# Ledger of designs, part 35: peptides against a protein of PDB entry 4KTY

Target 1, 266 residues: chain A of PDB entry 4KTY
Amino acid sequence: YVLNDIGVIFYGEVNDIKTRSWSYGQFEDGILDTCLYVMDRAQMDLSGRGNPIKVSRVGSAMVNAKDDEGVLVGSWDNIYAYGVPPSAWTGSVDILLEYRSSENPVRYGQCWVFAGVFNTFLRCLGIPARIVTNYFSAHDNDANLQMDIFLEEDGNVNSKLTKDSVWNYHCWNEAWMTRPDLPVGFGGWQAVDSTPQENSDGMYRCGPASVQAIKHGHVCFQFDAPFVFAEVNSDLIYITAKKDGTHVVENVDATHIGKLIVTKQI

## One batch from the design tools (peptide; made by RFdiffusion4, then SolubleMPNN)

Design b1_p11_3_s3 (from b1_p11_3, 4 letters changed)
Fold by OpenDDE base, seed 1:
Structure b1_p11_3_s3 (fold): chain B 266 residues (1-266), chain A 11 residues (1-11)
Amino acid sequence: as target 1 above (266 residues)
Amino acid sequence: SYDLSAIFRYE
């Protein structure tokens, strides 16, 4: 989880799983220097740079360009005229070196690009890390642990009534560390995500969230456990919006979100 | 071509 410099990222659809090779290149010239530079740009205290909890949280913020002029600019509108299309990247090295050289955010990335660069960052700093792909990944926008789907009285979906959404797939990272700030048993793999999805205490960042805690329904533990929990375990709530403005729950689907979660074991 | 991440649409 630290020594491997080439990996495989899963993507596609749950019924059509695909793989993409990704070169992490954590041992390439200039990459460690760039990772240190990222922490410098974040103005991270030297005393915290040895703490994987702080490092992973800072990394989740800095790998995306939002808030702090971090590494990558995300784009999902299929317009990439001012940079490189997300699908054109083959690894982390070119992205990180461009960031170090230009000292400006690199365009463009999507979830697997964010996850790839973040994986390099973590591994480069000695934190065991892997990429996780979640199919039918929920994006809970209002922190209610539900994926709200609004229907008109005629049964048609009204996408204007909620900002909740579901990705066909989403990639994030898991980092291995002890969690002395949590109760015993909640160390180990921690979910961290650098794809800018939701604001976490003032910044677009996510994690570290204890995977064990989430698996056991403990969403009260820092950081961002409710959001990560929702990504993998949100119930789909089908709500009919009546003409009079009232809402009626028509159906609940507890099996759709997080239908498949996969990661490379080596 | 590479499949981009996208919002799943319910019908």
Scores: peptide ipSAE 0.261, ipTM 0.856, DockQ to the pose 0.113
Fold by OpenDDE base, seed 3:
Structure b1_p11_3_s3 (fold): chain B 266 residues (1-266), chain A 11 residues (1-11)
Amino acid sequence: as target 1 above (266 residues)
Amino acid sequence: SYDLSAIFRYE
């Protein structure tokens, strides 16, 4: 989980699973220096750089460009005229070296690009890490642990009222560490996500959230456990917005989100 | 990746 510099990332649809090769290159020239530079840009105290909890949380914030001019600019509108299309990247090295050279965010990334670069960052700094792909991944926008899907009377989605969203797939990272800040049993794999999805106490970042805590529904544990829990276990609440302004719950689907969660074992 | 929310429908 630290030494392997070539990986496979799962993507696509749950009924048409695809794989993408990704070169992490954590041992390539200039990459460690760039990771240290990233922490310098974050103004991270030297005393915290040996703490995987702090490092992974800072990395979660800094791999995306939001808030702090971090590494990658995300784009999902299929317009990539001012940079490199996300699908064109084959590894982390070119991205990180460009960031170090230009000292400006690199365009563009989507979830697997963020996860790939973040994986390099973690492994480069000695933190065991892997990429996780979640099919039908929820994005809870209002932190209520459910996906509220508002429908018109004709059954179509009311995009004005519907703030939550579902990705066909989403990639994030799991990092291995002890969690002395949590009760015993909640160390091990921690979910961390550098794709800018939701604000976490002032910054677009996510985690580390204990995988064991998430699996057992303990969403009260830092960091961002409710959001990660919702990504993999949200109920879909179908709500019809009537013309008179009233709302009617039409159905609840507890099986749709998190249909498949896949990770490579190296 | 893309958002699936737009394809949700209920009859």
Scores: peptide ipSAE 0.316, ipTM 0.861, DockQ to the pose 0.093
Fold by OpenDDE base, seed 2:
Structure b1_p11_3_s3 (fold): chain B 266 residues (1-266), chain A 11 residues (1-11)
Amino acid sequence: as target 1 above (266 residues)
Amino acid sequence: SYDLSAIFRYE
């Protein structure tokens, strides 16, 4: 999880699983220096740089450009005229070296690019890390642990009222660490995510969230456990908004979200 | 080519 500099990222659809190679390049010239530079740009205290909890949380914020002029600019609108299309990247090295050289955010990334660069960052700093792909990954925008899908009376989705969304697939990272800030038993793999999705206490970041805590429904444990829980286990709630302003629950689907979670053990 | 991630459009 630290020594391998080439990995595999899963993507596609749950019924058509695909893989692509990704070069992490954590041992390439200039990469470690760039990771240190990232922490410098974050103005991270030296005392915290040896703490994987703080490092992974800072990394989740800094790998995306939001808030702090971090590494990558995300784009999902198929307009990449001012940079490199997300699908053109083959590894982390070119991205990180460009960031270090230009000192400006690199365009463009999507979830697997964010996860790839974040994986390099973690491994460079000695944190065991892996990429995880979740198929039918929920994006809960109001932290209620469910996907609220509002319907018109004719059964069509009301896009104005429906703010939650679901990705066909989403990639994030798991980092291995102890969690002395949590009860015994909730160390080990921690979910961290650098793809900008939701604001977490003032910045677009996510984690570390204890995988064990998520599996056992302990969403009260820091950091961002409710959001990660919703990504993998939220129910779809279909709600009809009546003309009189009342809401009626038409259906509940507890099987749609998080149908498959895949990771390569390398 | 590589498949881009996409947000599901509810229909």
Scores: peptide ipSAE 0.051, ipTM 0.780, DockQ to the pose 0.110
Fold by OpenDDE base, seed 4:
Formats: structure tokens, sequence, C-alpha cells
Structure b1_p11_3_s3 (fold): chain B 266 residues (1-266), chain A 11 residues (1-11)
């Protein structure tokens, strides 16, 4: 396979799809060394570094700063006074080199920044990888495979009643690997996500989850298949919270989440 | 300007 060091990331809205260039720079000086350093910081056993399942899972955890002083600090509050705004980054090289030099998490990233850096990490270590953008991407916080949206009696959203949310778009990665730990046919592309969204067995990480398994509704396979499935296929459940404390389901929308999933073919 | 990832708001 031939890996490109410059890529395109899709973002924006489903009705206004936009693209941005991203320099992965996996062949630039110091980048491979930094990727090895990341695995060192994770205290990853040497025997596991040749296993793409373990490597991608560790990378998922380490590209975000949570839990382990990993590479990037996320910020979504539009306040970036103590670092670089997410939109200012144009590639992975500056981020990774800063991390290696300072040995402290780099501020700040959002999903495409996490995905860009993670893509570099995977490609540096010989794992074929690509970025995937999902428009109307669900974040199931309570692991019920539903996207709960609570409404007041007047129809306004009450965001305090649930931690579930829907992103206008979300970027994550797919990594190519065999899955001997899964049944035959569920190797190939695996969804992995370094954007800190949910805790997975003690750490903010996600995947690898078999794309084929998710596509066919098999959410019982490791790792984090239910969460990834929910990102692309959750039903929106609109629930009215009445004054008397009762909940009434007003509407169910099975078509909204995962309206469009875009990725480049390798 | 680049669009930031944002939570969808129901209207």
Amino acid sequence: as target 1 above (266 residues)
Amino acid sequence: SYDLSAIFRYE
C-alpha cells in the first residue's frame, strides 16, 4: 500500500459539505520517533507493539490527553486563550513535535485534529488508516443505543436531563487489520476514535470496532461496538418531560443520525 | 474560517 502524507478531511454540514487539507507528515523528521515516544509514555509492552489491535487501542487513548497525559487537549467552548485554536492547525507535525519537545499535552484540538494526529500515528506504525466523517453523529452517553432528547412542555430542548448529544459532524479513524479475536469476516477496516467522548473500561478511548460487524448490527464484538454503532445508527427519541415528572415519547426519528458518512477509499 | 464541531440544537 502507498500512504499519502497529505489528506483531505470532510467537515461542515450535511447540506454544506466542506473539505480541508491536512498534512499528516508521517515521513517528516522526528515524527516516527514521536510515535514511538507516545507508546513509551503509554508504557506499552514491547511484545504488543507489533499487534495493530493493541497499537490502535493504545493510540486511541494516547492521542487525547485524558487519563495519561496524552498528546492533545480537547476544547469545544470557543475559549482557546492558553493554546492554539483547533482551526489553526494544518497538520500533525507541529502538534507531535511540540508534544515530544515539551512532554506535555498540546492545546487544543477538536475531532478533526484528533483524527489527523491519530491518522499520522497509525500510518507511522505501518497501519493503513483513513479519516471518516459522520454527519449528525450521535454521542450515546448512557449506553442505551438511543439518542435521548428531552423537551420541555413548550417544545424547547432541556439539555440538562441527558448527557446524550448529537454533533453536526464528527471525525474518527478507520484502521485496516485482521481480527483473529473475532469471527471470520470481521477483519478489515476497524473504527478507532481518539476524540475523548466516553470512558471505555477505565480510559477515554474507542475501538477497534469492526466496521463489518457494525454494518451488520453485531454490537457484541470488542471493542466499543455499541458506542460506534450508536454514533451512526441511533434513533432519536424525543421525550417531553412533563411538570408532573412523567416522560412522554413525542417522536422517534430513525433516519437522522448518520445521515452521511464520508471517507476516501484507499 | 473553519466550522467547528458543534452540538446539534433542536428547534
Scores: peptide ipSAE 0.120, ipTM 0.807, DockQ to the pose 0.113

Design b1_p11_4_s1 (from b1_p11_4, 4 letters changed)
Fold by OpenDDE base, seed 2:
Structure b1_p11_4_s1 (fold): chain B 266 residues (1-266), chain A 11 residues (1-11)
Amino acid sequence: as target 1 above (266 residues)
Amino acid sequence: MYEIPFPKPAP
């Protein structure tokens, strides 16, 4: 989880799982220096740089360009005229070295690119890390742990009212660490995510969220456990908005989200 | 990656 500099990332559809190779290159020349530079850009105190909780949280913020001119600019509109298409990247090294050289965010990334670069960052700094792919990954935008699907009278989705969404797949990272800030038993793998999805206390970042806590429904544990829980376990709530302003729950689907979670075994 | 539409609710 630290020494392997080449990996496999799962993507595609739940019924048509695909894999792509990704070169992490945490031992390549200039990569460690770049990771230190990233923490410098984040203005991270030296005292916190040895704490994997703080490092992973800062990393989740800095691997994306939002808020702080971090490493990668995300784009999902198939318009990549001012950079490199996300699918063209094959590893983290070129991205990180470009960032270090230009001192400007690199264009462009999507979830697997963010996860790949973040994995390099974590491993380079001695934090065991792996990439996780979740198929039918929910994006809860209001932290209510469910997908609120508003329907018109004809049964079609009201796109104006429906703010939550679902990705066909989403990649994030798990980092191994102790969690002295949590009750005993909730160390180990922690979910962290650098893809800019939701604001977390003022920044686009996510985690570390205890995987064990999430598995046991302890969404009150820092950081961002409700969001990560929703990604893998939210119910679909179908709501009809009546003309009188009332909302009626028409249906609930507890099987749609988080159909498969995959990670490469080392 | 892309956003997928929600399935039509079953009766």
Scores: peptide ipSAE 0.445, ipTM 0.889, DockQ to the pose 0.926
Fold by OpenDDE base, seed 3:
Structure b1_p11_4_s1 (fold): chain B 266 residues (1-266), chain A 11 residues (1-11)
Amino acid sequence: as target 1 above (266 residues)
Amino acid sequence: MYEIPFPKPAP
C-alpha cells in the first residue's frame, strides 16, 4: 500500500468491468519535492504535515485545482481542447512534475486521474493508500443522504428540479490512519476524494471519512461522512412534483446505488 | 466516467 509504484484502476460499467494500469511513481525524482510543494502552496503549517488526517484533507483539496490553484483541472465535456485528455495519462509523475514546473494547474483530469495523483501524494508522504472504484456512484448535491428524483406528472424526470446524479463509476482513495479525533474503532481505512464534487466547509474536498463508521451507518463523524455514505448507499427517492407545487413520494429504490465497490490489494 | 440517467420507477 506504500511501496508499490504501479497499480491497476477499475473503471467502465458494472457489467463490463475494465482495468487500466497506472504508474504512481512515488519514488521517482522530484515527486517528493512536488508533494512538499503542494503542501507549501496550501500554506500548510509544518506542525500539521506529520498528521495524516490533516495531510489527507489538504491533499483532497489540493489535488484538484478548484479554490486553491491545485494540481488538476477536471473536465467532463469530452472536448479537452486546451490540454491533455484524461484518458491519455498513464501515471502521476508527468502530471506532478508539470505542476511543479509550470506552477499552474494541469489539464485535464477525471476521477481516476485525480485518484491516481492523490494516491501518489499519499504514498509519497508515507500514508498507506489505495484506489476504490464504486459503480453506480451517487452524487448527493444537497447533503440529505438520498437521491431525489423529481418526476413530472407524466412520469418523466424533471431535470430542473433533479439536482442529484449518478456516475456510471467513480474512483476515490482510502488512506490508512488512526483517528484519535473519533471514537475508538473508527480508525483504519479512511475515504478521501480529490475529485471536485461538493463543497466541504468552504472548499472542494472530501474526507477523511471513516470507512468503518460509514459501513455501520455512523454519518455524524468528520469529515464528509454523509457525502461518502450517499455515494455508496443512498436510496433513490422518486418524487412527483404536482402542478400545485405539492410533492408526493411515489417510489423508493434502495438497490440502485453502489452496486459494486472494487479495490486492489497492492 | 459519465452520468447515467435514473431508471424508470418500478411499477
Scores: peptide ipSAE 0.461, ipTM 0.892, DockQ to the pose 0.927
Fold by OpenDDE base, seed 4:
Order: structure tokens, then C-alpha cells, then sequence
Structure b1_p11_4_s1 (fold): chain B 266 residues (1-266), chain A 11 residues (1-11)
């Protein structure tokens, strides 16, 4: 999880799982320097750089450009003017070296690109890390631990009534570390996500959230456990918005979100 | 061309 510089990222749909190779390149020239530069740009105190909890949280914030002029600008409009389409990237090295050279955010990324670059960052700094793909991944925008889907009376989805969304797939990272700040048993793999999705205490970042805690339904532990829990285990709430302004719950689906979570096993 | 993540409409 640290020494492997080439990986596989799962994507597509749960019924049609696809894979693509990704070159992490954590040992390539200039990459370690760039990772240190990223932490410098974050103004990270030297005392914190030996703490994987702090490092992974800072990395989560800095791999995306929001708030702090971090590494990657996200784009989902399928235009990608003034940059490189997310699908054109094949690894982390070119992205990180461009960031170091230009000292400006690199355009553009989506979840697997963010996860790829973040994986390089973690592995480069000696933190065991892997990419995880969640099929039918929920984005809970209003922090209610459910996925609200609003329907018109004709049954069509009204996407204007909520910012909640379900992605066909989403990629994030798991990083291995001890969690002395949590009860015994909640160390090990921690979910961290650099794709800018929600504000976490003032910045677009996510994690580290204990995978063991999430698996056992514990959402009270730092960091961002409720959000990560919602990504993998939200109930879909189908709500019909009536013409008279009332909302009626038509259906609840507790099985749709997080149908499959895949990571490469080594 | 690689598939990109996108919101799925409610079934």
C-alpha cells in the first residue's frame, strides 16, 4: 500500500464494473518535494507533519483547489474549457509537477483524479493508502443522514428542491493509521476524501473517519463520520412535492445506496 | 472514452 506505484481504479456501474490503471508515481523525481510544498502552502506546522491524522486531513483539503488554492480544480460540466479533461489524466505525476511548477491549481479533476492524486500524496509521505470506489454513492448536502429525492406529481425528479445527489460511483481514499483520539478498536483504515463535496468546519475536506466506526454505525466520532456514513448507507427518501406545497413521502429505499464498495486487495 | 461520475436520476 506504500510501495506500489501503479494501481487500479474501479469505476462505471454496479452492473458493469470497469477498471482503469493509474500511475501514482510517489517515487518519481520532484513528487516528494511537491508533497512537502503542498504542506507548506497549507502552512502546516512542522510538529503536525508526523501525525497521519493531521496530514491526511490537510491533504484532504489541499488536493482540491477550494479555499486554499490547492492542487486540483474540479469540474463536472463536461466542457472542461481552459484545461485538461479529467478522463485524459493517467496518473498523479504530471498533475503534481504542474502544480509545483505553476504554483496554481491544475484543471481539471473529478473523483478518481482527486483520489489518485491524494493516494500519491499519502503514499509519498509513508501513509498506507488505497482508493475505494462506492457504487450508488450518496451526497448528503443537508446533513440529515438521508438522501432526499424530490419528485413532481408526474413522477419526474425535481433536482431543484435539494442539493442531495446520488452518483453512479464515487472514489475516495482509505488511509491506515492509529486513532489515539478515538476509543480502542477504531484505528486502522480511515476514510478520507479530497473531492470537494461539503464544508467541514470551514473548509472543503473530509476525514479521517474510522471505517470500523462507520461499519458499526458510530457517527459521533471525528472527522466527518456522518457524511461518510451517509455516502455508503443513506436511505433514499422519495418525496412528492404537491402543487399545494405539501411534501409526501412516497417510498423509502434502504438498500440502494452503497450496493458495492470495491478496493484493490494486495 | 472513460465513463465519468454523474448523478443518477431517481428510479
Amino acid sequence: as target 1 above (266 residues)
Amino acid sequence: MYEIPFPKPAP
Scores: peptide ipSAE 0.061, ipTM 0.727, DockQ to the pose 0.168
Fold by OpenDDE base, seed 5:
Structure b1_p11_4_s1 (fold): chain B 266 residues (1-266), chain A 11 residues (1-11)
Amino acid sequence: as target 1 above (266 residues)
Amino acid sequence: MYEIPFPKPAP
């Protein structure tokens, strides 16, 4: 998890799983220096740099450009006029070296790019890490642990009322660490996500959230457990907005979200 | 060149 510098990222659809190679390049010249630079830009205290909890949380914030002029600018509009299309990247090295050289956020990334760069960051700093792909990944934007899908009376989705969304797939990272800040048994793999999705205590960051805690429904455990839980376990709540202004729950689907979570063993 | 692997909102 630390030594492998080439990986595979899963993407596509749950019924049409695809893979692409990604060069992490954590041992390439300048990459470790860049990772240290990232922590410098985050103004991370030296005492915290040895703590994988703090490092992974800072990394989740800094790999995205939001808030802190971090590494990657996300874009999902399929234009990408002022940078490199997310699909053009083949590894982390060029991105990180460009960031170090320009000292400006690199354009552009999407989830697998964020995950790839973040994986390099973690591995460079000696934190075992892997990329995880979740198919039918929920994005709960109001922290209610469910996907609220509002429907018109004709059955069409009301896009104005429906704020939550589901991605066909989403990539994030899991980092291996002890969690002395949590009860015994909740160390090990921790979900961390650098794709800017939601604000977490003032910054676009996510995790570390104990995978074991999430599996056991302990959403009260720091950090961002409710959000990660929602990504993989949210129920879909179909709500009809009546013409009279009332809302009626029409259906609940507890099986749609998180149908498949895939990760490579190296 | 890989197929464009852009994620999209699920149906």
Scores: peptide ipSAE 0.096, ipTM 0.732, DockQ to the pose 0.086

Design b1_p11_4_s2 (from b1_p11_4, 3 letters changed)
Fold by OpenDDE base, seed 1:
Structure b1_p11_4_s2 (fold): chain B 266 residues (1-266), chain A 11 residues (1-11)
Amino acid sequence: as target 1 above (266 residues)
Amino acid sequence: SHTIPFPKPAP
């Protein structure tokens, strides 16, 4: 989880799982220096740099460009005129070296690119890390631990009534660390995500969230456990919006979200 | 986009 410089990222759909190679390159010239530079840009104090909790949280913020002129600019509109299409990247090295050289955010990334670069960052700093792919990954925008699906009276989906969405797949990272700030048993793998999805205490970042805590339904522990929980275990709530303005829950599906979660074992 | 269409509820 630290020594491998080439990995596999899962993507596609649950019924059509695909893989792509990704070169992490944590041992390549200039990469460690760039990771240190990222922490410098975050104005991270020296005392915190030895704490994987702080490092992973800072990394989740800094791998995306939002808020802090971090590494990658996300784009999901299929317009990549001012940079590199997300699908064209094959590894982290070129991205990180461009960031270090230009001192400006690199265009463009999507979830697997964010996860790839973040994995390099973590491994480069000695934090065991892996990429996780969740199929049917929920994006809970209103922090209610459910996916609100609004239907017209005719049964058609009205996507204008909610910002909640479901990705066919989403990639994030898990980082291995002790969690002395949590009860015993909630160390180990921690979910961290650098894809800019939701604001967490003023910044687009996510985690570290205890995988064990989430697995056992505990969402009260820092950081961002409710959001990560929702990604993998949200109920789909089908709500009919009546013409009179009333909302009626028509159905609940508790099995759709998080249908498959995969990661490469090392 | 990686967003998928939402399923219709079962009858």
Scores: peptide ipSAE 0.033, ipTM 0.662, DockQ to the pose 0.797
Fold by OpenDDE base, seed 2:
Structure b1_p11_4_s2 (fold): chain B 266 residues (1-266), chain A 11 residues (1-11)
Amino acid sequence: as target 1 above (266 residues)
Amino acid sequence: SHTIPFPKPAP
């Protein structure tokens, strides 16, 4: 989880799982320096740099460019004219070295690119880390732990009312650490995510959220447990928006989200 | 984009 510098990332559809290789390159020249530079840009206190909780949370913020001129600019609209298409990247090294040399955010990334770079960051700093792919991954926009899907009377999705979304797949990271800030038993793997999805106490970041806490429904535990819980376990609520402004729940699907969560055992 | 269309509710 620290020594392997080449990995595999799962993507695609739940019924058509695909894999791609990713070079983490945590031992390549300049990568450690770049990771330190990232923490410097985050203005992270030296005392916190030895704490994997703080490091992983800072990393989740800094691997994306939002808020703090971090490493990667995301793009999901198929417009990549001012940079490199997300699919063109094959590893973390070029991205991190470009960031270090230019001192500007690198364009462009999507979830697997964010996860790949974040994995390098964590491993480079001695934090055991792996990439996790969740198929049918929910994005809860209003923190109610459910996907509210608003439908027109004809059955089509009302995009104006529907703010929540479901990804066919989403990649994030799990980092291994003790959690002395949580009750006993909630250390180990912690979900962390650098893909900018939701604002967490003023910045686009996510985690660390205890995997054990999420598994047992303890969404009150820091950090961002409700969001991570929703990604893997939210119900789909289908609501018909009638012309008179009334809303009627038509159906509830408790089986759609989080059908498969996979990670490569290194 | 990785966003998929939402399924219609089962009848």
Scores: peptide ipSAE 0.032, ipTM 0.673, DockQ to the pose 0.815
Fold by OpenDDE base, seed 3:
Structure b1_p11_4_s2 (fold): chain B 266 residues (1-266), chain A 11 residues (1-11)
Amino acid sequence: as target 1 above (266 residues)
Amino acid sequence: SHTIPFPKPAP
C-alpha cells in the first residue's frame, strides 16, 4: 500500500465492472518535493506534518483546486478545451509536476483522477493508502443521511427540487492510520476524499472518517462520517411533490446505494 | 458519465 507505484482503479457499472491502470509514481523525481510544496501552499504547520490525521485532511482539501488553489480543477461538463480531458491522464506524475512548475491548478480532473493524485500524495508521505470504488454512490448535499428524490406527478424526477444525486460509481481513498482521537477499534482504514463534493467546516474536503465506525453505524465521530455513511448506505426516498405543496413518500429503496464497494488488495 | 438517471418507483 506504500511501495506499489502502479495501481488499478475500478469504474464503470455494477453489472459491468471495468478497470484502468494508474501510475502513482510516488518515487519519481520531484514528486516528494511537490507534495511538500502542496503542504506549504496549505500553510500547514511543520508540527502537523507528522500527523496522518492532519495530513490526510489537508490533502483532501489541497488535491482539489477549490478554496485554496489546490492541485486539480474538476470538470464534469464534457468541455475540456482549456486543459487536458480527465480521461487522458494515465498517472499522477505529470499532474503534480505541472502543478509545481506552473504554481496554478491543473485542468482537469474527475473522481478517479482526484483519487489517483491523492493516493500518490498519501503514499509519498508514508501513509498507506488505496483507492476505493463505490458503485451507486450517493451524494447527500443537505446532510440528512438520505437521498431525497422528488418526483413530478407523472413520475419524472423534479430536477429543481431534487438536489441530491447518485453517481453510478465514485472513487475515493482509504488511508491507514491510528485514531487516538477516537475510541479503541476505530483506527485502521480511514475514508478520505479529495473530489470536491461538499463543504466541510469551510473547505471542500472529506475525512478522515473511520471505516470501522461507519460499518458499525457510528456517524458521530470526526471527520465527515455522516457524509461518507450516506455515500455507502443512504436510503433512496422517492417523494411526490403535489401541486398543493404536500409531499407523499411513494417508495423507499434501502438496497440501491452502496451496491458494491471494490478495492484492489495488494 | 458518472451520473445516471434515477429509477422510477415501483407501482
Scores: peptide ipSAE 0.022, ipTM 0.635, DockQ to the pose 0.773
Fold by OpenDDE base, seed 5:
Order: C-alpha cells, then structure tokens, then sequence
Structure b1_p11_4_s2 (fold): chain B 266 residues (1-266), chain A 11 residues (1-11)
C-alpha cells in the first residue's frame, strides 16, 4: 500500500465492472518535492505535516482546485477544450509535475483521476493508501442521510427539486492511520475523498472518516462521516410532487446505494 | 469514464 507504484482502478457499471491501470509513481523524480509543494501551497504548518489525519484532510482539499488553487480541475461536461481529457491520463506523475511547473491547477480530472493523484500524494508521504470504487454512490447534498428523488406526476425527475444525485460509480481513497482523536477501535482505514462534492467546514474536502465507524453507523465522528455514510448506505426516497404542491412518498429503496464496493486487496 | 451525477429511476 506504500511501495506499489502501479495500481488498478475499478470503474464502469455494477453489472459491467471495468479496470484500468494507473501509475502512481510516488518514487519518480520531483514527485516528493511536488507533494511538499502542495502542502506549502496549503500553508500547512510543519507540525501538522507529521500527522496523517491533518495530511490526509489537507490532501483531500488540495488535490482538487476548488478553494485553494489545488492540483486538479474537475470537469464532467465532456468538452475539455482547455486541457487534457480525464480519460487521457494514465498516471499521477505528469499531473503532479505539471502542477509543480505551472503552479496552476491542471485540467482536467474526474473521480478516478482525483483518486489516483491523491493515492500518490498519500503514499509519497508514507501513508498507506488504496483506491476504493463504490457502485451506485450517493451524493447527499443536504446531509439528511437519504437520497430524495423528486418526480413529476408523469414519472420524470423534477430537476428543480431534486438536488441529491447518484453516481454510477465513484472512486475515493482509504488511508491507514491511527485515530487518537476517536475512541479505541476506530483507527485503521479512513475514507478520504479529493473529488469536489460537498463543502466541509468551508472547503471542498472529505475525511478522514473511520471506515469502522461508518460500518457501525457512527456518523457523529469526525470528519464527514455523515457524507461518507450516505455515499454507501443512503435510502432512495422517490417523492412525487403533485400539481397541488403536495409531496407524496411513492417508493423507498434501501438496497440500491452502495450495491458494490471494490478495492484491490494487494 | 465517469458520468455526470443522475438520479436512478425507481425500480
């Protein structure tokens, strides 16, 4: 989880799982320097740089360009006219070196690119890390731990009312660390996510959230446990918006979100 | 590639 410089990322659909190779390149020339530069740009104090909790949280913020001119600009519009299409990247090295050279965010990334670069960042700094793919990954934007899908009377989605969304798949990272800030037993793998999805206390970042805490429904633990919990365990609530302005719950699906979570074991 | 976020249709 630290020494491997080539990995596999799972993507696609739950019924058509695909894999792609990704070169992390944490030992390549200039990569460590770039990781230090990232922390410098974050204005991270020296004492915090030895704390994997702080490092992973800063990394989750800085790997995306939002808020702080971090590494990668996300784009999902299928245009990509002013940079490299997300699918063209094959590893982290070119991205990180471009960031260091240009001192400007690199275009463009999507979840697996964010996860790949973040994995390099973590491993380069000695934090064991892996990429996780969640199929049918929920994005709860109002922190109610459910996916509210509003439908018109004809069954079409009401896009004005529906703010929550589901990814066919989403990639994020798990980082291994102790959590002295949490009760005993909630160390180990921590979910961290650099894909900009939700604002967490003023910045687009996510984690570290204890995987053990999430598994046991402890969403009160820092950081961003409710969001991560929702990604893997939200109920889908289908609500019909009636013409008279009333809302009626038509269906509840408690089995769809987080249908499959995959990670490379070794 | 990753698609844009979407609501899954009701089963």
Amino acid sequence: as target 1 above (266 residues)
Amino acid sequence: SHTIPFPKPAP
Scores: peptide ipSAE 0.041, ipTM 0.730, DockQ to the pose 0.490; fails the geometry check

